# Designs tried in a protein design run: peptides against a protein of PDB entry 6UG1. Part 220

Target 1, 304 residues: chain A of PDB entry 6UG1
Amino acid sequence: SNEERKRRKYFHMLYLVCLMVHGFIRNEWINSKRLSRKLSNLVPEKVFELLHPQKDEELPLRSTRKLLDGLKKCMELWQKHWKITKKYDNVGLYMRTWKEIEMSANNKRKFKTLKRSDFLRAVSKGHGDPDISVQGFVAMLRACNVNARLIMSCQPPDFTNMKIDTSLNGNNAYKDMVKYPIFWCEVWDKFSKKWITVDPVNLKTIEQVRLHSKLAPKGVACCERNMLRYVIAYDRKYGCRDVTRRYAQWMNSKVRKRRITKDDFGEKWFRKVITALHHRKRTKIDDYEDQYFFQRDESEGIPD
Target 2, 301 residues: chain A of PDB entry 6UG1 as posed
Amino acid sequence: SNEERKRRKYFHMLYLVCLMVHGFIRNEWINSKRLSRKLSNLVPEKVFELLHPQKDEELPLRSTRKLLDGLKKCMELWQKHWKITKKYDNEGLYMRTWKEIEMSANNKRKFKTLKRSDFLRAVSKGHGDPDISVQGFVAMLRACNVNARLIMSCQPPDFTNMKIDTSLNAYKDMVKYPIFWCEVWDKFSKKWITVDPVNLKTIEQVRLHSKLAPKGVACCERNMLRYVIAYDRKYGCRDVTRRYAQWMNSKVRKRRITKDDFGEKWFRKVITALHHRKRTKIDDYEDQYFFRRDESEGIPD

## One batch from the design tools (peptide; made by RFdiffusion4, then SolubleMPNN)

Design b2_p26_6_s2 (from b2_p26_6, 14 letters changed)
Fold by OpenDDE base, seed 2:
Structure b2_p26_6_s2 (fold): chain B 304 residues (1-304), chain A 26 residues (1-26)
Amino acid sequence: as target 1 above (304 residues)
Amino acid sequence: DKELKEKAEKLLEELEKKLEEYYKSL
């Protein structure tokens, strides 16, 4: 019905806000001074120097290469620190079906909310799910004075899916679900004036995204629980930015149709949510990022 | 849709209030 369509849009909006607030809270927790002091000790001086290269005035690319090598070594150090990667309980923060939401509303299952103290202990011991591991990696880079962002691919239920019963086939679903991350890292390259994408846990990759990312879900099975729609960046200064354009090859033609921002009302509402989570002044880094997004929008064009 | 608008505005106000309460708890 039209009413059910409205209900699903509203529930999508509520769920999206809850996910974005979750990302914000996790971003605060990884700024813990006590955690920072512990994680800085994982990074030897030689790796710290690679993370903070001098500007090569002749060839700025040499400085970027040092930073990339430093980030690679940090990813290796992080893998040595991380002892136990736990499976997600159920689907974690991956996308739920409408049926799963309805069934969960009937089953008053107390979600065990992870406390801040338990999170900090998990990161310090290297024991937790992949999301905790990525969040801890961002904390380690921040402890080394790297301008690292926590990235969250928010997975609210698909309000465009009006099918009643999408029974996802259970067993193969977990491998396909976890094939692509929900959380990752971005690092500011002050030399190239670009964000570097780092997945330290899942794909174990470092990339400089141009037109496409390795982190963008591909294939029907992977997209069932991980649809690239809302990629939110949380920085060390409590900035909040929509960075979906970086990871979306087809923002205008495909991704926009599945966002609340497909209409003017949804765009205005989503902008207010971003503004409410954005607790810093604009910087020249935001200008370079917006210029990059503009160029990507022009290069995609208007879908025919 | 006026009803969806009003519900979404109320959610934003509830978010702002919860964030303010969260910041007061830090």
Scores: peptide ipSAE 0.028, ipTM 0.586, DockQ to the pose 0.873
Fold by OpenDDE base, seed 5:
Structure b2_p26_6_s2 (fold): chain B 304 residues (1-304), chain A 26 residues (1-26)
Amino acid sequence: as target 1 above (304 residues)
Amino acid sequence: DKELKEKAEKLLEELEKKLEEYYKSL
């Protein structure tokens, strides 16, 4: 019905805000001074030096290569620190079906919210789910004075899916769900004026995204619980930015149609949500990023 | 559309309030 379409759109908006606030809160928690002091000790001086290379005036690419090597070593150090990767409880923050939402509304299940103290302990011990692990990795890089962002791929229920039953086939559902991350890291490369993508936990990859990312879900089964729609970046200074354009090859033709921002109302609303979560002044880094997004929009063109 | 707008505006106000309260607690 038209009413059910409105209900699903509104519930998607509410759920999206809750996810974006969750990312914001986790981004604050990883700024903990106590955690920072513990995690800085995981990074040897030689690795710290690679994270902070001098500018090579002859070939800036040499400086970028040192940073990439430093990030690779940090990812290896983080894997040694992380002793226990827990499975997600149910689907974690991956996309729920409409049926799962309706069934959950009837079940007064007290979701055990992870407290800040429990999170900090989990990161410090290296015991937790993949999301906690990624968040802890961002905390370690920030402890080393690296300009690292927490990236969250927000997975609100698909308001474009008007099917009554959206049940997923059970057997491979978890494997397909966790094939791609929903949290990762970005690191600012001051030499190339670009963000470097780092997945320390799932794909264990470092990428300089050009046209597409390895972190973008591919295949029907993987996209059932992980649809690239809202990739939100949280920086160490409480900046919040939509970085979906980096990871979406087909932003205009495919991704936009599945976002609340497909219409002017949704665009204005989503801009207000981003503004409400953005607590820093604009920087030259934002200018370089916006220029990159502009070039990517022009290069994609208008969908036929 | 009007009802969705009003609900979305109220959600933003609740978000802004909760964020302000959260920042005051830091």
Scores: peptide ipSAE 0.028, ipTM 0.585, DockQ to the pose 0.910
Fold by OpenDDE base, seed 4:
Structure b2_p26_6_s2 (fold): chain B 304 residues (1-304), chain A 26 residues (1-26)
Amino acid sequence: as target 1 above (304 residues)
Amino acid sequence: DKELKEKAEKLLEELEKKLEEYYKSL
């Protein structure tokens, strides 16, 4: 019905806000001074120097290569620190079906929300799910004075899916779900004036995204619980930015149709949510990022 | 459309209030 379409759109909006607030809270928890002091001790001086290379005036790419090598070594150090990767309880923060949501509404499942103290202990011990591990990696880079963002791919239920039964009965459902991450890192490269993408936990990859990312879900089975629609960046100064354009090859033709921002009402609403979560002034880094997004929109063109 | 607008505005107010309460707890 038209009413069910409205209900699903509203519930998508509510769920998206809850996910974006969760990302904000986790971004604040990883700014803990106590955690920062502990995690800085994991990074030896030689790796710290690689994270902070001098500018090569002849070839700025040499400075970027040192930073990339420093980030690779930080990923290796992080793997040594992280002792136990827990599986997600159920689907974690991956996309739920409408049937799973309806069944969960009837079951007053007290989701045991992880407390700040328990999170800080988990990161400090190297024991937790992949999301806690990525968040801890961002905290380690921030402890080394690296301009690292926490990235969250928000997975609200698909309001464009009007099927009544959306149950996923696949034996490999968990493996396909976790094939691509929900959380990752971005690091500012001051030499190239670009964000570097870092997945320290899942794909264990570093990339400089041009047209497409390795972190963008591919294939039907992987996209059932991980649909790239809302990639939100949380920085160390409590900035909040939509960075979906970086990771979406087909933003205008495909991704936009599955976002709340497909209409003017949804665009205005989503801007209010971003503004409510954005607690810093604009910087030259934001100008370079917006220029990159503009060039990507022009290069994609208008969908035929 | 009006009802969806009103529900979305109320959701923003609830978000702002929860964020304010959260910031007061820090």
Scores: peptide ipSAE 0.028, ipTM 0.588, DockQ to the pose 0.917
Fold by OpenDDE base, seed 3:
Structure b2_p26_6_s2 (fold): chain B 304 residues (1-304), chain A 26 residues (1-26)
Amino acid sequence: as target 1 above (304 residues)
Amino acid sequence: DKELKEKAEKLLEELEKKLEEYYKSL
């Protein structure tokens, strides 16, 4: 019905705000001074120097290479720190079906929210789910004075799916779900004026995204619980930015059709949500990023 | 459209209030 379409759209909006607030709260928790002092001790001086190379005036690419080598070594140090990777409870923050939402409304299961103290303890011990591990890695880079962002791929239910959800079949569904991450890191390269993408936990990769990312879900089975629609960046100064354009190859032709921002009302609403979560002034880093997004929109073209 | 607008505006006000309460709790 038209009413069910409106209900799903509204529920998607509510769920999206709850996910974006969750990312904001986790971004505050990883700014903990107590955690920072502990995690800085994991990074040797030689690795710290690679994270903070001098500018090579002849070839700025040499400075970028040193930073990439420092980030690779940080990823290796983080894997040595992390002792226990827990499985997600059910689907974690991956996308639920509409059927799962309806069934959960009948079962008042109090989800045990992780407390700040428990999170800080989990990161300090190296015991937790993959999301806690990524968040802790961002905290370690911030402890080393690196301009690192927490990235969250928000997975609200698909309001464009009006089909009756088939039950996702058993053990293979979890493997397909976790094939691509929900959380990752970005690091500012002051030499190239670009964000470097870092997945320290899932794919264990560092990339400089040009046209497509390795972190973008591919294939029907992987996209059932992980659709790239809302990639939100949280910085150390409580900035909040939509960075979906970096990771979406087909933003205009495919991704926009699955977003609340497909219409002017949804675009204006989503901008208000971003503004409410953005607690810093604009910087030259934001100008370089917006210029990169503009060039990516021109290069994709307008879909026919 | 009007009903969705009003519900979305109310959701933003509830978000702003919750953020203010969160900042006061720190």
Scores: peptide ipSAE 0.027, ipTM 0.579, DockQ to the pose 0.862

Design b2_p26_6_s3 (from b2_p26_6, 12 letters changed)
Fold by OpenDDE base, seed 5:
Structure b2_p26_6_s3 (fold): chain B 304 residues (1-304), chain A 26 residues (1-26)
Amino acid sequence: as target 1 above (304 residues)
Amino acid sequence: DEELKKKMEELLEELKKKLEEYEKLK
């Protein structure tokens, strides 16, 4: 019905805000001074120096290579720190079906919200789900004075899916779900004027994304619970930015159709949500990023 | 559409209040 379409759109918007606020709160928790002091001790001086290379005036790419090597070593150090990767409870922050939402509304399951103290202890011990692990990795890089962002791929229910039953049956449903991350890291490369993508936990990869990311879900089964639509970046200064354009090859032709921003109302609303979560002044880094997104929009073209 | 707009504006104001409360707890 038209009413069910409106209800699903509304619920998608509500759920998206809740996810974006969750990312904001986690981004604040990882700025803990107590956690920072503990995590900085995981990074030896030689690795810290690689994270902060001098500018090579002859070949700036040499400085970027040092930073990339430093980030690789940080991923290795993080794997040594992280002792227990817990499975997600149910689907974690992956996309729920409409049926799962309706069934969960009837069941007053008190989701035990992880408290700040429990989160800090989990990161500190290296015990938790993959999301906590990624968030802790961002905290470690920030403890080393690296300009690292927490990235969240927000997975609200698909308001464009009007099927009544959207049950996902399959023996590999969990494996397919967790094949691609929901949280990752970006690091500012001051030499190339670009964000470096880092997945320290899932794919264990570092990327300088041009047109394609390995973190973008591929295949029907993987996309059922992880649909690239809202990739939100949270920086150490409480900046909040939509960085979906980096990870979406087909932003205009495919991704936009699945976003609330497909219409002018949704675009204006989503900008208000981003603005409400953006607690810093604009910087030259934002200018370089916006220029990159503009060039990517021009290069994709308007879909015929 | 207007009712949905109003509900979304109310949600944004609730979100702002919650963020302000969260900043005061620092």
Scores: peptide ipSAE 0.025, ipTM 0.653, DockQ to the pose 0.828; fails the geometry check
Fold by OpenDDE base, seed 4:
Structure b2_p26_6_s3 (fold): chain B 304 residues (1-304), chain A 26 residues (1-26)
Amino acid sequence: as target 1 above (304 residues)
Amino acid sequence: DEELKKKMEELLEELKKKLEEYEKLK
């Protein structure tokens, strides 16, 4: 019905806000001064120097290569720190089906909200789920004065799915779900004027995204619980930015159709949500990023 | 559509209030 379409659109918007607020809160928790002091001690001086290379005036690419090597060594140090990777409880922050949402509404399941103290303890011990691990990695880079931001791929239920029963086949569902991350890191490269993508936990990869990312879900089974639609960046100064354009090869032709921003009302609403979560002034880094997104939109073209 | 617009504006106001309360607790 038209009413069910409106209900699913509303619930998608509410769920998206809750996810974006969750990302904001986690981004604040990783700014803990107590955590920062503990995590800086994991990074030896030689690795700190690689994270902060001098500018090579002849070949800026040499400076970028040092930064990339420093980030690789930080991933290796993080793997040594992280002792226990817990499985997600149920589906974690991956996409729920409409049936799972309806069944959950009937069950007053108290979601055990992780407290700030428990999060900080989990990161300090190296014990937790993959999301806590990625968030802790971003905290370690920030403790080393690296301009690292937390990236969250927000997975609200698909409001474009109008099927009554959206049950997923149970076999291998967890393996396909966790194939691609929900949280990762970006690091500002001051030499190339670009963001470097870092997945320290899942794919254990560093990339300089041009047209597509390795972190973008591919294949039907992986896309059932992980649809690339809302990739939100949270920086150390409480900036909040939509960076979906970086990771979406087909933003205009495919991704936009699955977003609330497909219509003018949804675009205006989503801009208000981003503005409410963006607590810093604009910088030259934002100008370089917006220019990159513009060039990517022109290069994709308008779908026929 | 107007009822959905109103509910979304109310949600944004509630979000703003919760964020302001969260900033005051820092």
Scores: peptide ipSAE 0.025, ipTM 0.653, DockQ to the pose 0.858
Fold by OpenDDE base, seed 1:
Structure b2_p26_6_s3 (fold): chain B 304 residues (1-304), chain A 26 residues (1-26)
Amino acid sequence: as target 1 above (304 residues)
Amino acid sequence: DEELKKKMEELLEELKKKLEEYEKLK
């Protein structure tokens, strides 16, 4: 019905806000001074120097290579720190089906919300789910004065799916779900004027994204619980930005159709949400990023 | 559409208030 379409759109918007607020709160928790002091001690001086290379005026690429090597070593150090990767409780922050939402609304399950103290302890001990691990990695880079963003791929229920039964029948549903991350890191490369993508936990990759990312879910089974639609970046200065364009190869042709921003009302609403979560002034870094997004929109073209 | 618009604006104002309260508790 038209009513069910409106209900699913509303619930998608509400769920998206809750996810974006969750990302904001986690981004704040990883700015903890106590955690920062502890995590900085995991990074040897030689690795710190690689994270902060001098500008090579002859070949800026040499400075970028040092930064990339520093980030690789930080991933190795993080793997050594992280002792226990817990499975997600149920589906974690992966996408729920409409049926799962309806069934969960009847169950007043007190979601055991992880407290800030428990999060800081989990990161500090190296014990937690993959999301906590990625968030802790971002905290470690920030502790080393690296301009690292927390990235969250927000997975609200698919309001474009009008099927009544959306049950996912599959023995490997968890493996397919966790094949691609929901949280990752971006690091500002001041030499190339680009964001470097870092997945320290899942794929264990460092990417300079040009046209596509390895972090973008591929295949039907993986996309059932992880659809690239809302990739939100949270920086150390409480900036909030939509960076979906970086990771979406087909933003205009495919991704936009599954976003609330497909219509003018949804675009204006989503901009209000981003603005409410964006607590810093614009910088030259934002200008370089917007220029990159513009070039990516031009290179994709308008879908026929 | 106007009812959905109103509900979304109310949600945004509730979100802003909660964020402001959360910043004051720091």
Scores: peptide ipSAE 0.024, ipTM 0.649, DockQ to the pose 0.831
Fold by OpenDDE base, seed 2:
Structure b2_p26_6_s3 (fold): chain B 304 residues (1-304), chain A 26 residues (1-26)
Amino acid sequence: as target 1 above (304 residues)
Amino acid sequence: DEELKKKMEELLEELKKKLEEYEKLK
């Protein structure tokens, strides 16, 4: 019905806000001064120097290469720190079906919300799910004065799916679900004026995304629980930005149709949500990023 | 559509208030 379509749209919006607030709160928790002091001790001086290379005026690419090597070594150090990777409870923050939401509403199962103290202890000990691990990696880079931001791929239920989901009964569903991350890191490269993508936990990859990312879900089975729609960046100064354009090859033709921002009301509303979570002034880094997004929109063109 | 707009604005105001309360608890 038209009412059910409106209900699903509203519930999608509410769920998206809750996810974006969760990302904001986790981004605050990883700024803990006590955690920062502990995590800085994981990074040797030689690795710190690679994270903070001098600007090579002749060849800025040499400085970027040092930063990339430093980030690779940080990823290796993080793997040594992280002792226990827990499986997600159920689907974690991956996308739920409408049926699962309806069944969960009927079952008063209190989601065990992880407390700040428990999160900080989990990161400090290296014991937790992949999301906690990524968040801790961002905290370690921030402890080393790296301009690292937490990236969250928000997975609200698909308001464009009006079908009753029959298909999600299988043991392979977990492997396909966790094939691509929900959380990752971006690091500002001051030399190339670009964000470097870092997945320290899942794919264990470092990328300078041009047109395509390895972190973008591919294939039907992977997209059932992980649909690239709302990739939100949370920086060390409590900035909040939509960075979906970086990871979406087909933003205009495919991704926009699955977003609340497909209509003017949804666009205005989503902008109000971003503004409410964006607690810093604009910087030149935002200008370079917006210029990159503009160039990517022009290069994609208008879908025929 | 007007009712949905109103509910979404109320939700944003509640969100702002909760974020401000969370910042005061620090």
Scores: peptide ipSAE 0.025, ipTM 0.655, DockQ to the pose 0.823

